# Peptides against a protein of PDB entry 4U39: the designs that were tried, part 3

Target 1, 302 residues: chain A of PDB entry 4U39
Amino acid sequence: SIKVIGVGGGGNNAVNRMIENEVQGVEYIAVNTDAQALNLSKAEVKMQIGAKLTRGLGAGANPEVGKKAAEESKEQIEEALKGADMVFVTAGMGGGTGTGAAPVIAQIAKDLGALTVGVVTRPFTFEGRKRQLQAAGGISAMKEAVDTLIVIPNDRILEIVDKNTPMLEAFREADNVLRQGVQGISDLIATPGLINLDFADVKTIMSNKGSALMGIGIATGENRAAEAAKKAISSPLLEAAIDGAQGVLMNITGGTNLSLYEVQEAADIVASASDQDVNMIFGSVINENLKDEIVVTVIATG

## One batch from the design tools (peptide; made by RFdiffusion4, then SolubleMPNN; aimed at target 1 D187 L197; its pose is not in this set)

Design b1_p18_5_s2
Fold by OpenDDE base, seed 3:
Structure b1_p18_5_s2 (fold): chain B 302 residues (1-302), chain A 18 residues (1-18)
Amino acid sequence: as target 1 above (302 residues)
Amino acid sequence: MKVKKKILDYFVGKAKDL
């Protein structure tokens, strides 16, 4: 089974966005120290952590409170994650609950023998230096606790949206990029396409790889596959080129009109931008909600 | 050239399992 655990405000917003976009084949868990915020989750499983420590009043933007809250609730987290083959831990780094609890939850998932993937955001520069420093500590702790950690630099989202985008919409786009990171992997296992992957294929690329980068490309029209692939490998979300990656996971998602030739063309472009010795796997996904669009997601590991 | 062949071989392999 695949479980997605959203940790704190940003993680829970991402989980809500996944449910709203009908991401299939996954079980959703929402975790928070704030009981009022947790009640707004759409997840089937809602877990309040650190009830004794926080009384449901949240972590006060303190990562040490988030950490201790997860430690207090360890047995409850273990029970909720038990029997998962794969666990996605999603959070916005820089806050109290997400930054402190996500590494503890990830370690619990890994100790249970699940393939543990972190999908986390760095805060925007406008959230201030304190959040950036807290996020750096949380990301460092996540690296030790996961098999693969996808880090999304929120400031790079400002390169793909209008510069006049309201702060609230920039946060919604960060939640959407977290959704795309989880869905881009989970769909390869859970959703049929022209090229299906199994859990063993994904485990080969993601097991004990440390930090990963994600690129996304979307295009329409006659050259949509090639354009989507080019946008993915040149994505602002890739803080480095895919050159030097030891592993590449590629998702090619299209509508019912997605052709095997388009899948081949996109995969050839990503492979040509990767090292010759890279372990590349790719899958295709059919999403009936995509009309003329192709979405290419690239995850570079190692 | 070698990468194209690996991709093509992967496609042919996975398409046979459909």
Scores: peptide ipSAE 0.021, ipTM 0.485, DockQ to the pose 0.062
OpenDDE base, seeds 1, 2, 4, 5: peptide ipSAE 0.020, 0.016, 0.019, 0.019; ipTM 0.507, 0.483, 0.502, 0.531

Design b1_p18_5_s3
Fold by OpenDDE base, seed 2:
Structure b1_p18_5_s3 (fold): chain B 302 residues (1-302), chain A 18 residues (1-18)
Amino acid sequence: as target 1 above (302 residues)
Amino acid sequence: MKVKKKILDFFVGKAKDL
């Protein structure tokens, strides 16, 4: 089974966005130290952690409280994760619960033998230096606790949105990018396409790879596959070019009119941007909600 | 030429093809 765990406020917002977008073939778990915020989750499984420590009042933006809350609730987390083949741990780094609890939850998933993927955000620069420093510590701890850690730099989201975009919309876009990171992988396993991957293929690319970068491209029209692939490999979310990656995982998602030619054209573009010795795996997904759009997701590992 | 430079040159309009 595939499990997605949203940890703290940002992780739970991302899980809500996944449920709203009907991401299939995954089980959703919401984790928080704030009982009121947890009640707003759309996840079937809602877990309050650190109930004795926090009394449901949250972590007070302290990562050490988030860590201790997950440690207090270790047995509950183990039982919720039991039998998972793959676990996504999603969180906004820089807060109390997400920063502190996500590494503990990830380690529990890894110790249970699940392929453990972190999908996390760095805070925006406008959230202040304290959040950036807390996020750096949380990201370091996540890197040790996961097989692959996808890090989304929120400041790069500001390069793809209008300069007049309200702060609330920038956070919603961060939640959407977290969704795309999870969905871009989970759909390759759980959703039928023109080219299906098995869990062993994904495991080969993602096991013990450490930090990963994600690029996303969306396009329409006659050259949509090529344009989407070009946008993905140039995505502002890629802090480095995919040249030098040891592994590349690619998802090509389209509507019912997605052709094998378009899949091949997109794959050839990403391969041409990668090292010759890269282990590249690509899959295709059919999403009936996509009309004329192609979405290319690239995950570079190593 | 490093792949990175070719890609960058494409996106800044200095190259027509990747």
Scores: peptide ipSAE 0.000, ipTM 0.375, DockQ to the pose 0.025
OpenDDE base, seeds 1, 3, 4, 5: peptide ipSAE 0.000, 0.000, 0.000, 0.000; ipTM 0.411, 0.279, 0.404, 0.384; seeds 1, 5 fail the geometry check

Design b1_p18_7_s1 (failed a check: the pose's geometry)
Amino acid sequence: MKKLLEFKVVKSKSDLKL

Design b1_p18_8_s4
Fold by OpenDDE base, seed 1:
Structure b1_p18_8_s4 (fold): chain B 302 residues (1-302), chain A 18 residues (1-18)
Amino acid sequence: as target 1 above (302 residues)
Amino acid sequence: MKVTVQVYRNGKLVKTYT
């Protein structure tokens, strides 16, 4: 089974966005120290952590409170994650709960033997130095607790969106990028009954790889596959080129008109930008909602 | 939502999920 655990406010917003976009084949778990915020989650499983420590009032933007809250609720987290083959831990770094609890939850998942993938955001620079410093500490702790950590630099989202984009829309885009990171992987393996082969490939690429980078490209028109692939490999979300990556995971998602030729064209572009010895797996996904759009997601590991 | 997944390895289709 695949579980997605959203940790704290940002993680829970991302999980809500995943549910709203009908990301299939995954179980959703919402974790928070704030009981009121947790009640707004769309996840089937909702877990309040640190009830004794916080009394449901949240972590007060203190990562140490978030950490202790997850430690207090360790047994309940273990029970909720038990039997997962893969666990996605999603959070916005820089806050109290997400920053502190996500590494603890990730370690619990890893100790249970799940392939543990972190998908987290760095805060925007405008959220202030304190959040950046807290995020750096949380990211460092996540690296030790996961098999692969996808880090989304929120400031790079501002390079993709219009300069006039409202702050609230920038946060929604961060939630959407978190969704794309999870979905780009989960769609490749979430189909029941045949998980073993594809999961073994994903496991080979993602096990004990540390930090990963994600690129996203979206395009329409006659050359949409090539354009989407080029945008993905040159994505501002990639803090480095995909050259030198030991592993590449690629997802090409299109509508019902997605052709095998388009899939191959996009795959060839990503392969040409990667090292010759790269362990690359790629898949295509048909999403009836995409109409004429193609979305290419590239995850570079190692 | 109907999702079809085609898995490729080394540029070759290896699996289709419906």
Scores: peptide ipSAE 0.187, ipTM 0.774, DockQ to the pose 0.336
OpenDDE base, seeds 2, 3, 4, 5: peptide ipSAE 0.028, 0.032, 0.036, 0.008; ipTM 0.535, 0.479, 0.634, 0.312; seed 3 fails the geometry check

## One batch from the design tools (peptide; made by RFdiffusion4, then SolubleMPNN; aimed at target 1 V263 D268 S284; its pose is not in this set)

Design b1_p19_2_s4
Fold by OpenDDE base, seed 1:
Structure b1_p19_2_s4 (fold): chain B 302 residues (1-302), chain A 19 residues (1-19)
Amino acid sequence: as target 1 above (302 residues)
Amino acid sequence: MIKVLLVGTAEEVLAALRA
């Protein structure tokens, strides 16, 4: 089974966005120290952590409180994660609960033998230096606790949106990018295809790979597949080029009109930008809601 | 619904898509 665990406010917003976009074949778990915020989750499983420590009042933007809250609730987290083959741990880094609890939860998932993937954000620069420093500590702890860690630099989202985009919309876009990172991988595993992906191949590409980079490209119209692929490999979300990656996961999602030619064209672009000996997982997904849009997601590991 | 899943090297994936 695949489980997605949202940790703290940012992680739970991302999980809500995944549920709203009908990401299939995954179980959702919402974790928070704030009981009121947790009640707003759309996840079927809602877990309050650190109830004795925090009394449901949240972590007060302190990562050490988030860490201790997850440690207090270890047995509950273990039971919720039990039997997962893969666990996505999603969080907004820089806060109290997400920053502190996500590494603990990831370690619990890894200790249970799940392939553990972190999908986390760095805070925007405007959230201030304290959040950036807390996020750096949380990201460092996540690297040790996961098999693969996708880090989304929120400031790079500002390069793909209009400069007049309201702050609240920039946060929603960060939630969407978290969704795309989880969905781009989970769709390859959880959705039945013409060719079944062996979960062993996913493990080979994602196990003990450390930090990963994600690129996203969206396009419409003529040459939309090529444009989406070019945007993905040149995405501002990529802090480096995909050349030199040991593994690449590629997802091409389109509407019912997605042609095999478009799939091939997009795959050719991504593969040509990758090393010849790169281990690649490629998948194409039909989403009827995309109409004329093609979304290319590229995850570079290693 | 996933239409195509391919695993291999970039060259193997491309070769399989061109076949």
Scores: peptide ipSAE 0.093, ipTM 0.707, DockQ to the pose 0.925
OpenDDE base, seeds 2, 3, 4, 5: peptide ipSAE 0.025, 0.036, 0.036, 0.044; ipTM 0.636, 0.650, 0.677, 0.641

Design b1_p19_3_s1
Fold by OpenDDE base, seed 2:
Structure b1_p19_3_s1 (fold): chain B 302 residues (1-302), chain A 19 residues (1-19)
Amino acid sequence: as target 1 above (302 residues)
Amino acid sequence: SAREAKMQRIYNNLIWSKK
């Protein structure tokens, strides 16, 4: 089974966005120290952590409280994760609960033998230096606790959105990018396409790879496959080029009119941008909600 | 950047290979 755990406010917002977008084949778990915020989750499983420590009042933006809250609730987390083949841990780094609890939850998942993937955001620079420093500590702890850690630099989202985009919409876009990171992987396993991957294929690329970079490209029209692939490999979300990656996971998602030729064209473009010795796997997904759009997601590991 | 230059070279090679 595939489980997605949203940790803290940002992680739970991302999980809500996944549920709203009908991401298939995954079980959702919402984790928070704030009981009121947790009640707003759309996840089937809602877990309050650190009930004794926090009394449901949240972590007060302190990562140490988030950490201790997850440690207090270790047995509950273990039970919720039991039997998972793959666990996504999603969080916004820089806060209390997400920053502190996500590494603990990830370690629990890994210790249970699940392929553990972190999908986390760095805070925007405008959230201030304290959040950036807290996020750096949380990301460092996540690296040790996961098989693969996808880090989304929120500041790079500002390069994708309009300059006049309200702050609230920038956060919504961060939640959407978290969704795309999870869905881009989970759909390869759980959703039929023209080229299906199994869990073993994904595990080969993602197991013990450490930091990963994600690129996303969307295009329409006659050259949509090539354009989407080019946008993905040049994505602002990629803090570095995909050259030098030891592994590449590619998702090519389209509507019912997606052709094998388009899939191959997109794959060839990503392969050409990668090292010759890269272990590349690619899958295709059919999403009926995509009319003339192709979405290419690239995850570079190692 | 060196990255942008590399990406541009790859892009150019891809465009050229399709011609």
Scores: peptide ipSAE 0.011, ipTM 0.421, DockQ to the pose 0.041
OpenDDE base, seeds 1, 3, 4, 5: peptide ipSAE 0.006, 0.007, 0.010, 0.014; ipTM 0.391, 0.410, 0.417, 0.391; seeds 1, 3, 5 fail the geometry check

Design b1_p19_3_s2
Fold by OpenDDE base, seed 4:
Structure b1_p19_3_s2 (fold): chain B 302 residues (1-302), chain A 19 residues (1-19)
Amino acid sequence: as target 1 above (302 residues)
Amino acid sequence: SAREAKLKRIYENLLFGKK
């Protein structure tokens, strides 16, 4: 089974976005120290952590409180994650709960033998230096606790949105990018397409790889596959080129009109941008909601 | 810029990369 665990406010917002976008084949778990915020989750499984420590009042933006809250609730987390083959841990780094609890939860998942993938955001620069420093510490702890850690730099989202985009919409876009990171992987396993991957294929690319980068490209029209692939490999979300990656995971998602030719064209572009010795796997997914759009997601590991 | 250097590298791989 695949479980997605959203940790803290940002993680729970991402999980809500996943549910709203009908991401299939995954179990959703919402974790928070704030009981009121947790009640707003759309997840079927809601877990309040650190009830004794926080009394449901949240972590006060303190990562140490988030950490201790997860440690207090270790047995409950273990039970919720038990039997998962794969666990996605999603969080907005820089806060209290997400930053502190996500590494603990990830370690619990890994200790249970699940393929553990972190999908986290760095805070925007405008959220201030304190959040950036807390995020750096949390990301370091996540890296040790996961098989693969996808880090989304929120400042790069500002490069893909209009300059007049309201702050609330920028956060919604961050939630959407987190969604795309999880869905881009989970769909390869859980959603039928033209080319399906098994869990073993994904595990080969993602096990013990450390940091990963994600690129996303969306396009329409006659050259949509090529354009989407080019956008993915040149994505602002990629802090570095995919050249030098040890592994590449690629998802080509399209509507019912997605052709094998388009899948191959997109895969060839990504392969050409990668090292010759890279272990690249790719899958295709059919999403009826995309109609004429193609979405290419590239995850570079190592 | 670092971004331009990255893009240049990507394009060079696309144009001259061997499979």
Scores: peptide ipSAE 0.017, ipTM 0.466, DockQ to the pose 0.038
OpenDDE base, seeds 1, 2, 3, 5: peptide ipSAE 0.017, 0.009, 0.020, 0.018; ipTM 0.413, 0.422, 0.433, 0.410; seeds 1, 2, 3, 5 fail the geometry check

Design b1_p19_3_s3
Fold by OpenDDE base, seed 2:
Structure b1_p19_3_s3 (fold): chain B 302 residues (1-302), chain A 19 residues (1-19)
Amino acid sequence: as target 1 above (302 residues)
Amino acid sequence: SAREKKMERIYSSLLFGKK
């Protein structure tokens, strides 16, 4: 089974976005120290952590409180994660609960033998230096606790949105990028396409790889596959070129009109941008909600 | 070349499907 755990406010917003976008084949778990915020989750499983420590009032933007809250609730977390083959831990780093609890939850998942993937955001620079420093500590702890850690630099999201985009929309886009990171991987396993991957294929690419980069490209029209692939490998979310990555996981998602030729064309472009010795796997997904759009997601590991 | 072998593997995977 695949489980997606949203940790804290940002993680739970991302989980809500996943549910709204009908990401299939996964179980959603919302985790928070704030009981009121947790009640707003759309997840079927809702877990309040650190009830004794916080009394449901949240972590007060303190990562140490988030950490201790997860430690207090370790047995509950273990029970909720039991039997998972794969666990996605999603959080917005820089906050109290997400920053502190996500590494603890990830370690629990890993200790249970699940393939543990972190998908987290760095705070925007405008959120202030304190949040950036807290996020850096949380990301470091996540890196040790997961098999693969996808870090999304929120400041790079500002490069792909209009300059006049309201702050609230920038956060929504961050939630959407978190969704895309999870869905881009989970769909390869859970959603049939032209080329299906199994869990073993994904595990080979993602096990004990440490930090990963994600690129996303979307295009329409006659050259949509090539354009989407080019956008993915040049994505602002890729803090470095995919050149030098030891592993590449590629998802090519299209509508019912997605052709094998388009899949091949996109895969060739990504392969050409990657190292010659890279272990590349790719899958295709059919999403009936996509009309003329192709979405290419690239995860570069190692 | 290593690239050609990689491309052959990709094409083979595309043509024959990864089961």
Scores: peptide ipSAE 0.011, ipTM 0.436, DockQ to the pose 0.297
OpenDDE base, seeds 1, 3, 4, 5: peptide ipSAE 0.012, 0.000, 0.000, 0.005; ipTM 0.411, 0.391, 0.330, 0.377; seeds 1, 3 fail the geometry check

Design b1_p19_4_s1
Fold by OpenDDE base, seed 3:
Structure b1_p19_4_s1 (fold): chain B 302 residues (1-302), chain A 19 residues (1-19)
Amino acid sequence: as target 1 above (302 residues)
Amino acid sequence: MIKVFLVGTAEEVLAALRS
């Protein structure tokens, strides 16, 4: 089974966005120290952590409170994660609950023998230096607790969106990028393909790989597949080129009109940007809600 | 929902897509 656990406000917003976009084949768990915020989650499983410590009033933007809250609720977290083959831990770093609790939850998942993938955001620069410093500490702790960690630098989202984008929309886009990171992997595993992907192949590419980079490309029109692939490998979300990666996961998503030629063209572009000896997982997904749009997601590991 | 999954080296994946 695949479980997605959203930790704190940002993680829970991402989980809500995943549910709203009908990300299939995963179980959703919402974790928070704030009981009021947790009640707004769309997840089937809602877990309040640190009830004794916080009394449901949240972590007060203190990562140490988030950490202690997860430690207090360890047995509850273990029971919720039990039997998972794969666990996605998603959080917005820089806050109290997400920053402090996500590494503890990730370690619990890993200790249970699940393939543990972190998908987290760095705060925007405008959120202030304190959040950025807290995020750096949380990301460092996540690296030790996961098999693969995807870090989304929120400031790079500002390169993709209009300069006049309201702050609230920038946060929504960050939640959407978190969704795309989880969905880009989960769609490869959870949905039956013409060629069945063995979960063992995913483990080979993602186990003990440390930091991973994610690129996303979206395009429409006659050359949409090539354009989407080029945008993915040159995405502002990539802090480095995908060359030198030991593993690449590629997902191409299109409507019912997605052709085999378009799939081949996109795969050729990503493969040509990768090392010759790279372990590649390629998946194509038909989404009936996509009309003329193609989305290419690339995750580079190692 | 038709999904195609290919696993291998970049060369193997491309060869499989071309077959």
Scores: peptide ipSAE 0.127, ipTM 0.749, DockQ to the pose 0.841
OpenDDE base, seeds 1, 2, 4, 5: peptide ipSAE 0.106, 0.065, 0.067, 0.117; ipTM 0.722, 0.716, 0.709, 0.734; seed 2 fails the geometry check

Design b1_p19_4_s2
Fold by OpenDDE base, seed 4:
Structure b1_p19_4_s2 (fold): chain B 302 residues (1-302), chain A 19 residues (1-19)
Amino acid sequence: as target 1 above (302 residues)
Amino acid sequence: MIKVFLVGTAQEVLDALRA
């Protein structure tokens, strides 16, 4: 089974966005120290952590409280993650609960033998230096606790949105990018394909790979596949070129009109930008909600 | 939902998509 665990406010917002976008074949778990915020989760499983420590009042933006809250609730987290083959841990770094609890939860998933993937955000620079420093500590702890860590730099989201985008919309876009990172991988595994991906192949590409980079491209029109693929490999979310990666996961998602030619054209662009000896997982997904849009997600590991 | 998954080298993936 595949489990997606949203940790703290940012992680829970991302999980809500995943549920709203009908991301299939995964179980959703919402984790928070704030009981009121947790009640707003759309996840089937809602877990309050650190009930004794916090009394449901949240972590007060302190990562040490988030960490201790997850440690207090270790047995409950173990029970919720038991039997997962893969666990996605999603969080906004820089806060209390997400920053402190996500590494503990990731380690619990890894100790249970699940392939553990972190998908986390760095805070925007405007959230202040304290959040950046807390996020750096949380990201460092996540690297040790996961098999693969995708870090989304929120400041790079400001390069893909209009300059007049309201702050609330920039946070919604961060939640959407977290969704795309989880969905780009989960769609490859969770949904039956014409060719079933062996979970062993996913483990080979993602196990103990450390940091991963993600690129996303979206396009419409006649050259939408090529345009989406070019946008993905040149995405502002990529902190480096994909040609140095040991593994590449590519997902092309389109509507019911997605052609084999478009799939091939997008794959040719991504493969030509990759090392020739790269271990590649390629997947195509039909999403009826995309109509005329193509979404290309590229994840570079290693 | 038609999913095609290809696993291999970038070249093997390309060759499989061209077949």
Scores: peptide ipSAE 0.184, ipTM 0.804, DockQ to the pose 0.841
OpenDDE base, seeds 1, 2, 3, 5: peptide ipSAE 0.164, 0.128, 0.181, 0.152; ipTM 0.785, 0.763, 0.802, 0.779; seed 2 fails the geometry check

Design b1_p19_5_s4
Fold by OpenDDE base, seed 4:
Structure b1_p19_5_s4 (fold): chain B 302 residues (1-302), chain A 19 residues (1-19)
Amino acid sequence: as target 1 above (302 residues)
Amino acid sequence: VGKAFNKKNILYEQLLKKL
């Protein structure tokens, strides 16, 4: 089974976005120290952590409180994650609960023998230096606790959105990018397409790889596959060129009109931009909601 | 010439295993 665990406010917003976009084949778990925020989760499984420590009042933006809250609730987390083959741990880094609890939850998932993938955001620069420093500590702890850690730099989302984009929409886009990171992997296993991957294929690329970067490209029209692939490999979310990656996982998602030729064209573009010795795995997914759109997601590991 | 053939082969073998 695949489990997605959203940790703290940002992680829970991402999980809500996944549920709203009908991401299939995954179990959703919402984790928070704030009981009121947790009640707003759309996840079937809602877990309040650190009830004794926090009394449901949240972590006060303190990662040590988030950590201790997850440690207090270790047995409950173990029970919720038990029997998962794969666990996605999603969080916004820089806060209290997400930053502190996500590494503990990830370690629990890994100790249970699940393929553990972190999908996390760095805070925007405007959230201030304290959040950036807390996020750096949380990201460092996540790297030790996961098989692969996808880090989304929120400042790069501001390069994709209009400069006049309201702050609330920039956060919604961060939640959407977290969704795309999880869905881009989970769909390769759980959603039928022209080229389906098994869990063993994904495990080969993602097991003990450490840091990863994600690129996304969306396009329409006659050259949509090539354009989507070019956008993915040149994505602002890629803080480094894809040619330095040791592994590449590629998802090519389209509507019912997605052709094998388009899949091949997109895969050839990503392969041409990648190192010659890269271990590249690609899958295709059919999503009826995309109609004429193609979405290419690239995850570069190493 | 040789390394470009290996990438095409892995992609092609993955395509062929799933057809």
Scores: peptide ipSAE 0.010, ipTM 0.427, DockQ to the pose 0.153
OpenDDE base, seeds 1, 2, 3, 5: peptide ipSAE 0.009, 0.010, 0.007, 0.015; ipTM 0.433, 0.436, 0.426, 0.450; seeds 1, 5 fail the geometry check

Design b1_p19_6_s1
Fold by OpenDDE base, seed 4:
Structure b1_p19_6_s1 (fold): chain B 302 residues (1-302), chain A 19 residues (1-19)
Amino acid sequence: as target 1 above (302 residues)
Amino acid sequence: MIKVLLVGTAQEVLAALRA
């Protein structure tokens, strides 16, 4: 089974966004130290961690409280993760709960033998230096606790949205990018297709790969496939070119009108931009909600 | 629903797409 764990406020907002977008074939778990915030989760499984430590009042933006809260609730986390083949740990780094608890939860998933993928955000520069420093510590701890860590730099999201985008909408876009990172991988595995992906192939590309980068491209119109693919490989979210990657995961998602030609065109662009010997998983997914849009997600591992 | 899935090297994926 595939489990997606949202940890703290940002992780739980991302999980809510995944549920709202009907991401299929995954089990959702919401984890928080704040009981009131946790009640707003749409996840079936809601877990309050550190109930003794925090009394449900949250971590006070302190990562050490988030860490200790997850350590207090270790057995409950182990039970919730038991039998998962793959675990996505999603969080906004820089806060208390997400930054402190996400590495502990990831380590528990890894110790249970699940393929453990972190999908996390760096805070915006405007959130201040304290959040950036806390995020750096959390990201370092996540790298040791996961098989693959996708880090989304929120400041790069500001390059793909309108400059006049309200702060609240910039956070919603960060939640959406977290969703796209999880969904871009989970759809390849969890969605029944003409060819089922062997979970062994996913393990080969994602196990012990450390840091990963994600590019996203969205386009509409006649050249939408090529445009989406070009946007994905040149995405501001890609802090490096994909030609140095040890593994590439590519997802092409479109509406019911997605043609085999469009799939071929987008895949040719991404594969031609990759190293010839790179291990690649390429998948094409139909999502009826996309109508005329094509979304290309590229994840470069290693 | 997944329509197409290819696993291999980038060269193998390209070869499979062009066949």
Scores: peptide ipSAE 0.163, ipTM 0.787, DockQ to the pose 0.868
OpenDDE base, seeds 1, 2, 3, 5: peptide ipSAE 0.136, 0.119, 0.150, 0.127; ipTM 0.764, 0.757, 0.787, 0.757

Design b1_p19_6_s2 (failed a check: too like the target's own chain)
Amino acid sequence: MIKVLLVGTAQEVRAALAA

